# Peptides against a protein of PDB entry 5Z08: the designs that were tried, part 28

Target 1, 168 residues: chain A of PDB entry 5Z08
Amino acid sequence: RQKDEWAKKTSSLMKQLDWFIGEHLGAMLAAEELGGPVVGELMEIDPDDLSAGFNAHGKLKKATSQPDLDRRQRRIDDIWGPQDEQGQAHKRKRGADEALAASAEMRDLIEQLMNKLVEAGGDNSATYVEIPRESAAARFLVRSKVAMFHPNDARRLRLVDFGRDLDD
Target 2, 222 residues: chain B of PDB entry 5Z08
Amino acid sequence: GLPRLIDAIEEASKIPAKRRQTPIKPTIEKLTTHLYTHGASPDSLLRLADLLTLRNHLDQASLAAITRNLYPSSTVSDEVVLRFIGALGHGQLKPTLALQALFLRWLVMVYHLLENPGVLGQVYGVLFDLLDTAAIRPQLCHLLALVTRRKHVRPFRIQAILTLSRQTGGDPNLTGLLRVFKNYYPEIIVGDATKGRASAFKHPDPQWRQHLDEIQQRRSEA

## One batch from the design tools (peptide; made by RFdiffusion4, then SolubleMPNN)

Design b1_p10_1_s2 (from b1_p10_1 with S1D T2I)
Fold by OpenDDE base, seed 2:
Structure b1_p10_1_s2 (fold): chain B 168 residues (1-168), chain C 222 residues (1-222), chain A 10 residues (1-10)
Amino acid sequence: as target 1 above (168 residues)
Amino acid sequence: as target 2 above (222 residues)
Amino acid sequence: DIIAEINAQF
């Protein structure tokens, strides 16, 4: 009974997390990867807005009616916007693809971190995942205090074990 | 030789200073003298990196003395670099911020001896996210100035430096790093943040550099 | 609200 209730609660939380990753977090992570705001500074990013790119201050481009701002903004767009001169439709598709890629990376990272925690059987030294790069996903988990880097290897990430502090 | 000195220090590092049968200070002095004269091999560097970065019972003065004499006799491996990078930041298991500043200074001074300088570029975000830590910021900005490539210059990082520069009243090290970013993208809008005094990121210790060059030269002739 | 909880962590 208690084990089944825990399993149901865990499954429900995982579904909510998966939903949150797909609907909100993926676009925010993609925005950070594209040089936009850090996750949490802008809570609602439309994947279509990712195609517009970000200014040098990580702010989403609004169509400004001011011609002089537009010339400076174009140069920033040429640097950090989609490199391809291809039309608005290709830009929108690319923004959606980046959000999907970021969502997939976050899901995969969480899965690896959870699997390592379970496999370690309480050995904290075995709970580390090797990360190929410092992704927005990895940085988000660390900033959120959900994960931490290995004290001697910045490529190794683990979940913070909140459960051990409760059993001691 | 150097391995036996490291063995003795490793064993002593497991024991609290008050419970040691013999004082470790004479062995540390022998180690630092040996390092100053001959440098450290890649294998010895790794062992010393573990002694410096792992929590043990060595005193801060001994750790600092080892770090100040940590002359590589050859190249510096990715593994050694990653030990020092992993030791950065806040945490109960991490070295003191004063020791972390010495590690960053060391990485700056041995940057040209890294087997793969690209390893620092892979951990660029870890380094960058520590810029708010005032105690290590000067050395961290210097290291980032060496490591920064076009791929690292992103709008969110520009914004982060600009924000932190405002919060710090225009730290010259942040201004220096922002100028490095602007060298890759001259069109970056940074406002007046680059007009202030900037660090030139000069070599931290010219005498240490000269002595390192002498150690490196003796190995190439042997 | 998961978003509010995340925002409270920053």
Scores: peptide ipSAE 0.007, ipTM 0.243, DockQ to the pose 0.041
Fold by OpenDDE base, seed 5:
Structure b1_p10_1_s2 (fold): chain B 168 residues (1-168), chain C 222 residues (1-222), chain A 10 residues (1-10)
Amino acid sequence: as target 1 above (168 residues)
Amino acid sequence: as target 2 above (222 residues)
Amino acid sequence: DIIAEINAQF
């Protein structure tokens, strides 16, 4: 009974989280990856705005051509193609694709973090996931105090174990 | 005039709100209106800095309202600056972190009016050691970006920013400050910590700046 | 599917 209620609540929360990631957080994470506002500083980011890219000030770039070197930033520069209707459609599509990619990255990261937490069986040293890069997703989880980097290795991320503080 | 308004507020600040015979709010409104119209002289500014930074019985809304209207009519002395710096950090005797953030924002906005900008450079370590305080970090990084000189860019501070940046998930204000450091030492290897969004440290309130400039101009014409 | 894995562990 309690396990079933917990499982149902967990499933419901996971569905809500998945929805939140897909509908809201993915676009905001994509915006951050694209040099836009940090997640939570701008709550309403139109995915269409993602396609315009962000200036060094985190404001929407007006479509001017200078190639910034970062690969995802290059994906923004390719979004900066000619402002014709096709270019705008390609931009919108690419902004949507970046939001989807950011959503997928967040989901995958959460999945890995949760799996490692379960696999560790209470060993906090075994709960670390190796991350290939400091993503907007990883940064968001750390800022939100949901995850923590290993103190000596920024490539290792773990969930904050909130459960232990309840059992003590 | 302004001195009499400050006198009344100073006396009221010694008394808990529930024990005051008269509401202080109308006097605060008169003060803020006067400050908005005429600014504060150096002497008045010092007295107001003491009211803002020392523990008293004024409510947070009143303190915030005074801070938001704290237009200098002339220069800002080292003593005034040091009052605000001395009010930073943790402790029951310190102002709230929200008020400290307003003080740091104010220091950014009046930086060009400091009698001696070097005073902030002398307390650079004190400011830098507060970077872990999330509530004041944005304004603190902005102030540090203005204050930083080559002498302040040290290996231990670079490492401290890098460590704190990781712990905060790449706070753009820290990234911005690290970029300022890199401007003094381009050879600094900061890895991915300079990648991503950095704060531009834009003026916090352009309208406040414009109004300050109008107050300053009226004094130069008098 | 995170939900499926969580549900499989209970």
Scores: peptide ipSAE 0.000, ipTM 0.346, DockQ to the pose 0.017
Fold by OpenDDE base, seed 1:
Structure b1_p10_1_s2 (fold): chain B 168 residues (1-168), chain C 222 residues (1-222), chain A 10 residues (1-10)
Amino acid sequence: as target 1 above (168 residues)
Amino acid sequence: as target 2 above (222 residues)
Amino acid sequence: DIIAEINAQF
């Protein structure tokens, strides 16, 4: 009975987290990866607005209908990528694709972190996930006090064990 | 003369302080006084760079005192520069981070005397990869601000500075370096990372510069 | 120009 209630609560929380990642966090993470504000400094980022890029002040440029003035602040990818003459529609698609990619990276990272925590069976040394890069996702989890880096290796990330502080 | 003082210090540097027959401090004081008055020739400068960068038995106060008085009497060779760059970073054989910060400060102050300023551009990656080291970051950002050219401004380095700036809560030195990058590519989206106080990268010691100029002038007249 | 300011200080 208690295990089944915990499993149901965990499943519900995972669904809520997945929703939050897809609807809100993914766009914010994508903005951070693109050199925008840190997640939480800008509470609402429309994935469509990611295509407009950030102003010199790190604020999303409102998709103002005036195409000409927006040429000065290209995305890092627009600056260094091939200048594909691809129209406004391709920019919007790219913004959505970046938000989806960031959402997928966050989901995968959380899944790996949780799996390692379960597999470790209480051995804190075995709870570390190796991350290929310091992503916006990894940074967000650390800033949120949900995860921590290994003290000697910033490529190793683990969940904060909240359970241990309850038993002491 | 300066060579004999360096000889005495080199020999003393091989011996632990507790096993020295004579205190080295008076010889260090004579050396620093000589350096302050006359500067170091290229040959003497190389020998002093080895004393400062290689592991020996000299105390940190003596090494710092030599570094603070390390006035070049002429140009600074690529070899001398590379000794100091090679001494940067983490490791048991490396100088202390405090001494590394003094080396970086010195490189900033003598940048205009480098025989080949391009040598720092060749090791740009090595310098850039040390930006996470908080103890040397202020001087490192200043040196990078001098060295940075368009070829060094790359997407991955922009992203690295942005990331590190966020992690550090907007370190003014990183903000300053990012502004240097933005001068080469005004279209770089830096967001709020360029908002706030940036380091102006002012000359670290105007009095030291003035005294260096006096040493350099005396040699041009001789 | 920060570069110019930096360079003018040297």
Scores: peptide ipSAE 0.014, ipTM 0.266, DockQ to the pose 0.026
Fold by OpenDDE base, seed 3:
Structure b1_p10_1_s2 (fold): chain B 168 residues (1-168), chain C 222 residues (1-222), chain A 10 residues (1-10)
Amino acid sequence: as target 1 above (168 residues)
Amino acid sequence: as target 2 above (222 residues)
Amino acid sequence: DIIAEINAQF
């Protein structure tokens, strides 16, 4: 009975988390990866808006057709394609693709972190996931106090074990 | 004197080089020699800042030569600083990015002579937003390293530097600036972005500094 | 604190 209720609650929470990642968090993480605001500074980021890119203040860049753009700005604009109707559709699609990629990265990271926590069987040293890069997803989990980096290795991330801190 | 040289150059700057009756180069050489020997007063410095930052018919070599010899004899006013800051970025009326890099280098070298160093802190956002401009980034990061205070270190700026660093393949100037940010907040999570090669933000020209000090000393003794 | 400010965004 209690195990079945726990399993049902866990399944429900995982579905809600998956929904939240897909509908909201993925776009915000993609915005952060693209040099936009840190997650939470800009609410309700439309994936379509991601296609415009962000300035150093995390504000949406208005598509400026300036020919003398720095090679980086050109590359961002080239990456986001021409501003014709076809280019806007391609930009929107790309913004959606970046949000989907960020959502997938967050889901995968959470899954790895949870799996390592279960596999470790209470050994905190074994709970670390090796991350290939410091992603917006990894940073979000650390900022939210859900995860922490290894003190000596920023490539190793683990979930915060809230269960142990309750026994002290 | 210096004012008369500036007057002659200001008048010449209004006229296209091909339409000038006399070559301006000898007057520029006299100006740069005078600046090297005596420096520029605050008033002369403002006039020279306008010549350097406003669109005119002076050639880039002349503008660069003036900038390289722009020794303040005393302090640098907020107005002079704001002229140079206003000249930064992209635009048809703005100086070339090469000249903007010289202006930023100059601001670094005269930072200790600013009447109000806080003025750069007030325009911090303007400076920070230009970090994506590769041509000025080295000098801009150096200036920002001097100007940055705890109030400027914000989440969005940390993220912006991290993103820029990834996109540039770890520009050592961005790594250096991120280390400056981390000095104010050691707890900032920056991952591998600070482990790479960083600029030390050394003085851009030690000989220029020494000569500036000599100009400043001669004024204090007079 | 930046961490507090980051955390306050959530």
Scores: peptide ipSAE 0.022, ipTM 0.258, DockQ to the pose 0.034

Design b1_p10_1_s3 (from b1_p10_1 with T2V)
Fold by OpenDDE base, seed 5:
Structure b1_p10_1_s3 (fold): chain B 168 residues (1-168), chain C 222 residues (1-222), chain A 10 residues (1-10)
Amino acid sequence: as target 1 above (168 residues)
Amino acid sequence: as target 2 above (222 residues)
Amino acid sequence: SVIAEINAQF
């Protein structure tokens, strides 16, 4: 019973995570890869508010006057911006392609990290995934304290085992 | 076409202004008008990068005018990027610091069009070591804020920014760059250096960006 | 760790 409930909760959380990656995180990661703002600074911002622009302090400006669209914000706005102009279609396509690529990279990285955690059987030294490059995905997981780099090798990433830290 | 205008300017650039038979200004105006209307192809962009970065007899106003109109019609190659990076720093053969600041601003404004953004990461040290040069620091910090990755955030560089920030009385651009560093390592103890006013590293020229987008779009439709 | 090394310098 508890295992089945846990499995169902885990499955539900994974679906929610997959949705979050696809709908929100992928575009923010793509924006970061393209030299946009760091995802963690954007998480306080509704994706719909991304269209409204950032003020001089990196805070959302109210929707009224055409904000001096910070280029970083315009790329997010180019990814999420309103549908009307045809020429946004190619930028949208490239932005969508970059968002899809970032989403895929995040999903793959999470899957690898989870698989290594399961395979390690409790050996923290065996939980490291080798990453070919430092991606926005990897950085996001580390900033969110979901993952950590190996202390001596920034190409090795592992999940933070929150379960152990609660039992200790 | 654009190649012929570049040819004429290249030839004129070899000759001191006082020895030119014809004024170059009308040709520069034709070039800048052409660049504004159509942008520069990769090949033309490389030639223009050489004209801008190599020592020649062109006046600073002409070089600045070309740089301000240096709209890429497509991507920006590593070679073009490296020409501009190679032009940075001190020396009699280097462009003026004012022109270097325009180059850095340009790199910020075309960063999304780089064929390989990683090229700037490879020369990160060269860029970082120029932070003491006050005249280019604002644009340099902005470029570094785009380029910085975790691999670049090292103890010695954090210490260098902190030291330089103290020496400059807390330059907002350095504070902004230090905040970028802290975004990769939130747990870095930087003291009060991040509490001050920081640059937001906004797009340097929204109108230039809009016009660049129009040039890029016309090429995708052709 | 790079972080520990950074924090040890401050």
Scores: peptide ipSAE 0.011, ipTM 0.238, DockQ to the pose 0.157
Fold by OpenDDE base, seed 3:
Structure b1_p10_1_s3 (fold): chain B 168 residues (1-168), chain C 222 residues (1-222), chain A 10 residues (1-10)
Amino acid sequence: as target 1 above (168 residues)
Amino acid sequence: as target 2 above (222 residues)
Amino acid sequence: SVIAEINAQF
């Protein structure tokens, strides 16, 4: 009975999460990937300032042209560039495609994170998913305190184990 | 009811303890018992926030007891939040730093009940500028760890935390806050400042949370 | 489906 209720609640939560990802979160994540506002917030930080990173003293580094960030950031100019009417339909379609892609990335990331958590059998060192890049999806999960990066490796992400804190 | 208890305490708060005809302690105990059992409505929370944050003749033990039992029965308004934020820092008219730490702890514990969590983001600078105040730093870092968003992670604030961390010998709460900043921008090179012991910012009082949930649930069923 | 796999693991 309790396991079945828990399974039903988990299934309901997952359906709600999937809906939320598809209807709202995917578009917001896509906007963040495209240098738009962070999920739930207006970006008051210039993306160019962010791309430069911070030095050990918390000072903005001079913009080092990191070529891989530049390719998706160029899509910012394509998406937020002057709204010509013909550009709006293509922008809407591109925006929808990017929202779908971001939704898929979020779903895949959640799946990988959950699978690793189950496979690890309680070994926290084995719960890390290797991420090819820091995505808006990864950042969102970390900001939401659902996931955390490895302290020494930003390419490794794991779920926060909320269950262990109940057994201790 | 709760309003009458607040009325009696408000009147007593205007009078120095030595000049009161009746001890206020029994009324405070009735108030705290009522708050523990039923929680405080939004209107009662506002009145209690004024009692807690404004200078009056209530003793620190009574103020602390009220704060420890300040269970919201529903939501927490922006106005209530702003009363507590306005009470932070140094000043002769401000509450003691010990009481301010309890207010910050309370804000952490009721964060999920805020009508508008964004209100804390609007006063982020005010909160951040108090990080040098050691007496409130643990709770302040915890609150900031909840409130911090990408827009708040600025170069000057990163530098401020790094500087303060060096000055404090690596306060775990500052290290924890810096890790929160790094979670928004992993490209932030903070050197060894994040490698130290950091606070996990766990819920300050799980029993208080459980009791809050019970109060909230009873009101949704009524 | 991610949801189906999650539901199968829990």
Scores: peptide ipSAE 0.008, ipTM 0.243, DockQ to the pose 0.025
Fold by OpenDDE base, seed 2:
Structure b1_p10_1_s3 (fold): chain B 168 residues (1-168), chain C 222 residues (1-222), chain A 10 residues (1-10)
Amino acid sequence: as target 1 above (168 residues)
Amino acid sequence: as target 2 above (222 residues)
Amino acid sequence: SVIAEINAQF
């Protein structure tokens, strides 16, 4: 009974998380991967400021005509740009594809992290997932304090075990 | 009834205002009147949460009017809560920050009706990371003040609030939240950040609360 | 997968 209720609650939460990833987070992660705003780091990126692109410090680059910025900016505009112009359909498709890819990456990362947590059986050293790169998904989970990097290896990510702190 | 009004608004929300055959405003007024009189059932509340949080062709005034009249007739599900949480932050697919502030205000006002208040504790990090958003910070701090438990009070969050408080010149909402943190850990060195005026996190709308209570009572008598 | 197992329980 309690396990079944917990399983139902967990499933409900996972469905809601999946929905959140698909409908909202994926597009934000895609924007971050494209050099847009850091998901959850509010750079007050006015949509107009998103159009100017971001410097290496995540700050809005002044609209300097650098062609590589224009490409990132176009991709952000393609993901997030106003729906009204017919020519944006291809850009929207690309943006949707990037949002879908980011959603898939986030889902996969969460799945790997959860699997490792379950497999570890309480051994925190075994809960690490090896990540090929610091993705927007990985960064988001770390910023949200849902995950943490290994202190000595930034390629290793694990879920924060909130359950252990309940036994104290 | 309310479901038919929602159906009409959902269909209208798919169409740009300039291309609608009929003005939606009269239907919005009927919906808001119905919500004010009877509240929203859990099913209706979910559908309305989707209308409010998903990008559609409804105007901001209509969305705000629905939000201001979003009286639950019973409990608020985790699903409804997560729709509103998912609508927070920056992005062109997100509702306006003004609407997000209304959503946070709504969550504060209906907090006692949540089926599982713990759901907000699970998304605590997401909420906390939005504290730098000035437009939603007052309502966000109020919600966090309600949601915060000992497990959420971590050194990095204390430092984040202290840093943000310095950067904002001592926002009274941040000072209020920091005082909530200090209630869990009195030993927290907050320095001068808590000496300033803090928000008391009073109920945002006493009249709205009273009207909600009247709607809730009518259901318990039925 | 944990997600698949969770989804398979429903």
Scores: peptide ipSAE 0.011, ipTM 0.244, DockQ to the pose 0.017
Fold by OpenDDE base, seed 1:
Structure b1_p10_1_s3 (fold): chain B 168 residues (1-168), chain C 222 residues (1-222), chain A 10 residues (1-10)
Amino acid sequence: as target 1 above (168 residues)
Amino acid sequence: as target 2 above (222 residues)
Amino acid sequence: SVIAEINAQF
């Protein structure tokens, strides 16, 4: 009985988290990945606005045209270089695609972190996930005090064990 | 009271140690004890900032002792902050780099008590241009980590940190500051410079923090 | 993140 209630409650919370990621957090994470504001500095970002990109002050640029593909990792010159005016329509689709990609990355990261926590069976050394990059998703979880980096390796991330702090 | 102790130290600071009629050490000890017990008011804090930052005849041990006990009893004004910032760098009239490191450490520890944290953002360039000064770099990077906003993260500053990081063999404080920059612009390709050991910028003195909190609480209850 | 660690200390 209690295990089943916990499983139902966990499932409900996971659905709410998945909804929150898809509807709100994904666009904010995408904005952060594109050089927008850090998640929490801007409460709501329209995915359509992500296509405009951000100026050096983190403010939304006026919708200029060509979204060049690999915005998630650019050279300094590519981020602050002259942005040419070209295609608005390709921009909206790209902003939505970046929000979807950020949402997927956040979901996958949370899933990996939870799976490792369960698999570790209380061994804190086994709870670390290797992250390929310091993503907006990873930084958000750390800023939110939900996750922490390994003290000596910024490629290793784990969930904060809130359960232990309640039993002490 | 504290004002009379400051008056006596100000007068003594005008006179070379060898020409003083009375040793200043007992007065410095009374001052530091008073500061430890009660903290400094805004007015006293400004006067002490002038004593610490302006060239006078006080010895380095006395200046360091005052700085270590410089607990604000309330807020820290922009004027006090600017005195300490103006004292940074190289120059014949500036305090020693060891004392400058203590000032930067102090600014980190009282950052939450600044009347206007934005004042440090206005002088961001002055602080950033001192990163090459190894003696103050640890505390300077910590302060910059607190102060940095998106408007400060510029291509030339990213490149400057990357260059200095290479020149220093990957100073953990510079790596930590670069991670702060990357939090504002994750898409910046910084290569392996962020993968190394970084400073966590932990509070430099937890006991000092606890004692500051006790001083601040006693004032809110009075 | 360094910011989270800094903010957790304040």
Scores: peptide ipSAE 0.008, ipTM 0.268, DockQ to the pose 0.037; fails the geometry check

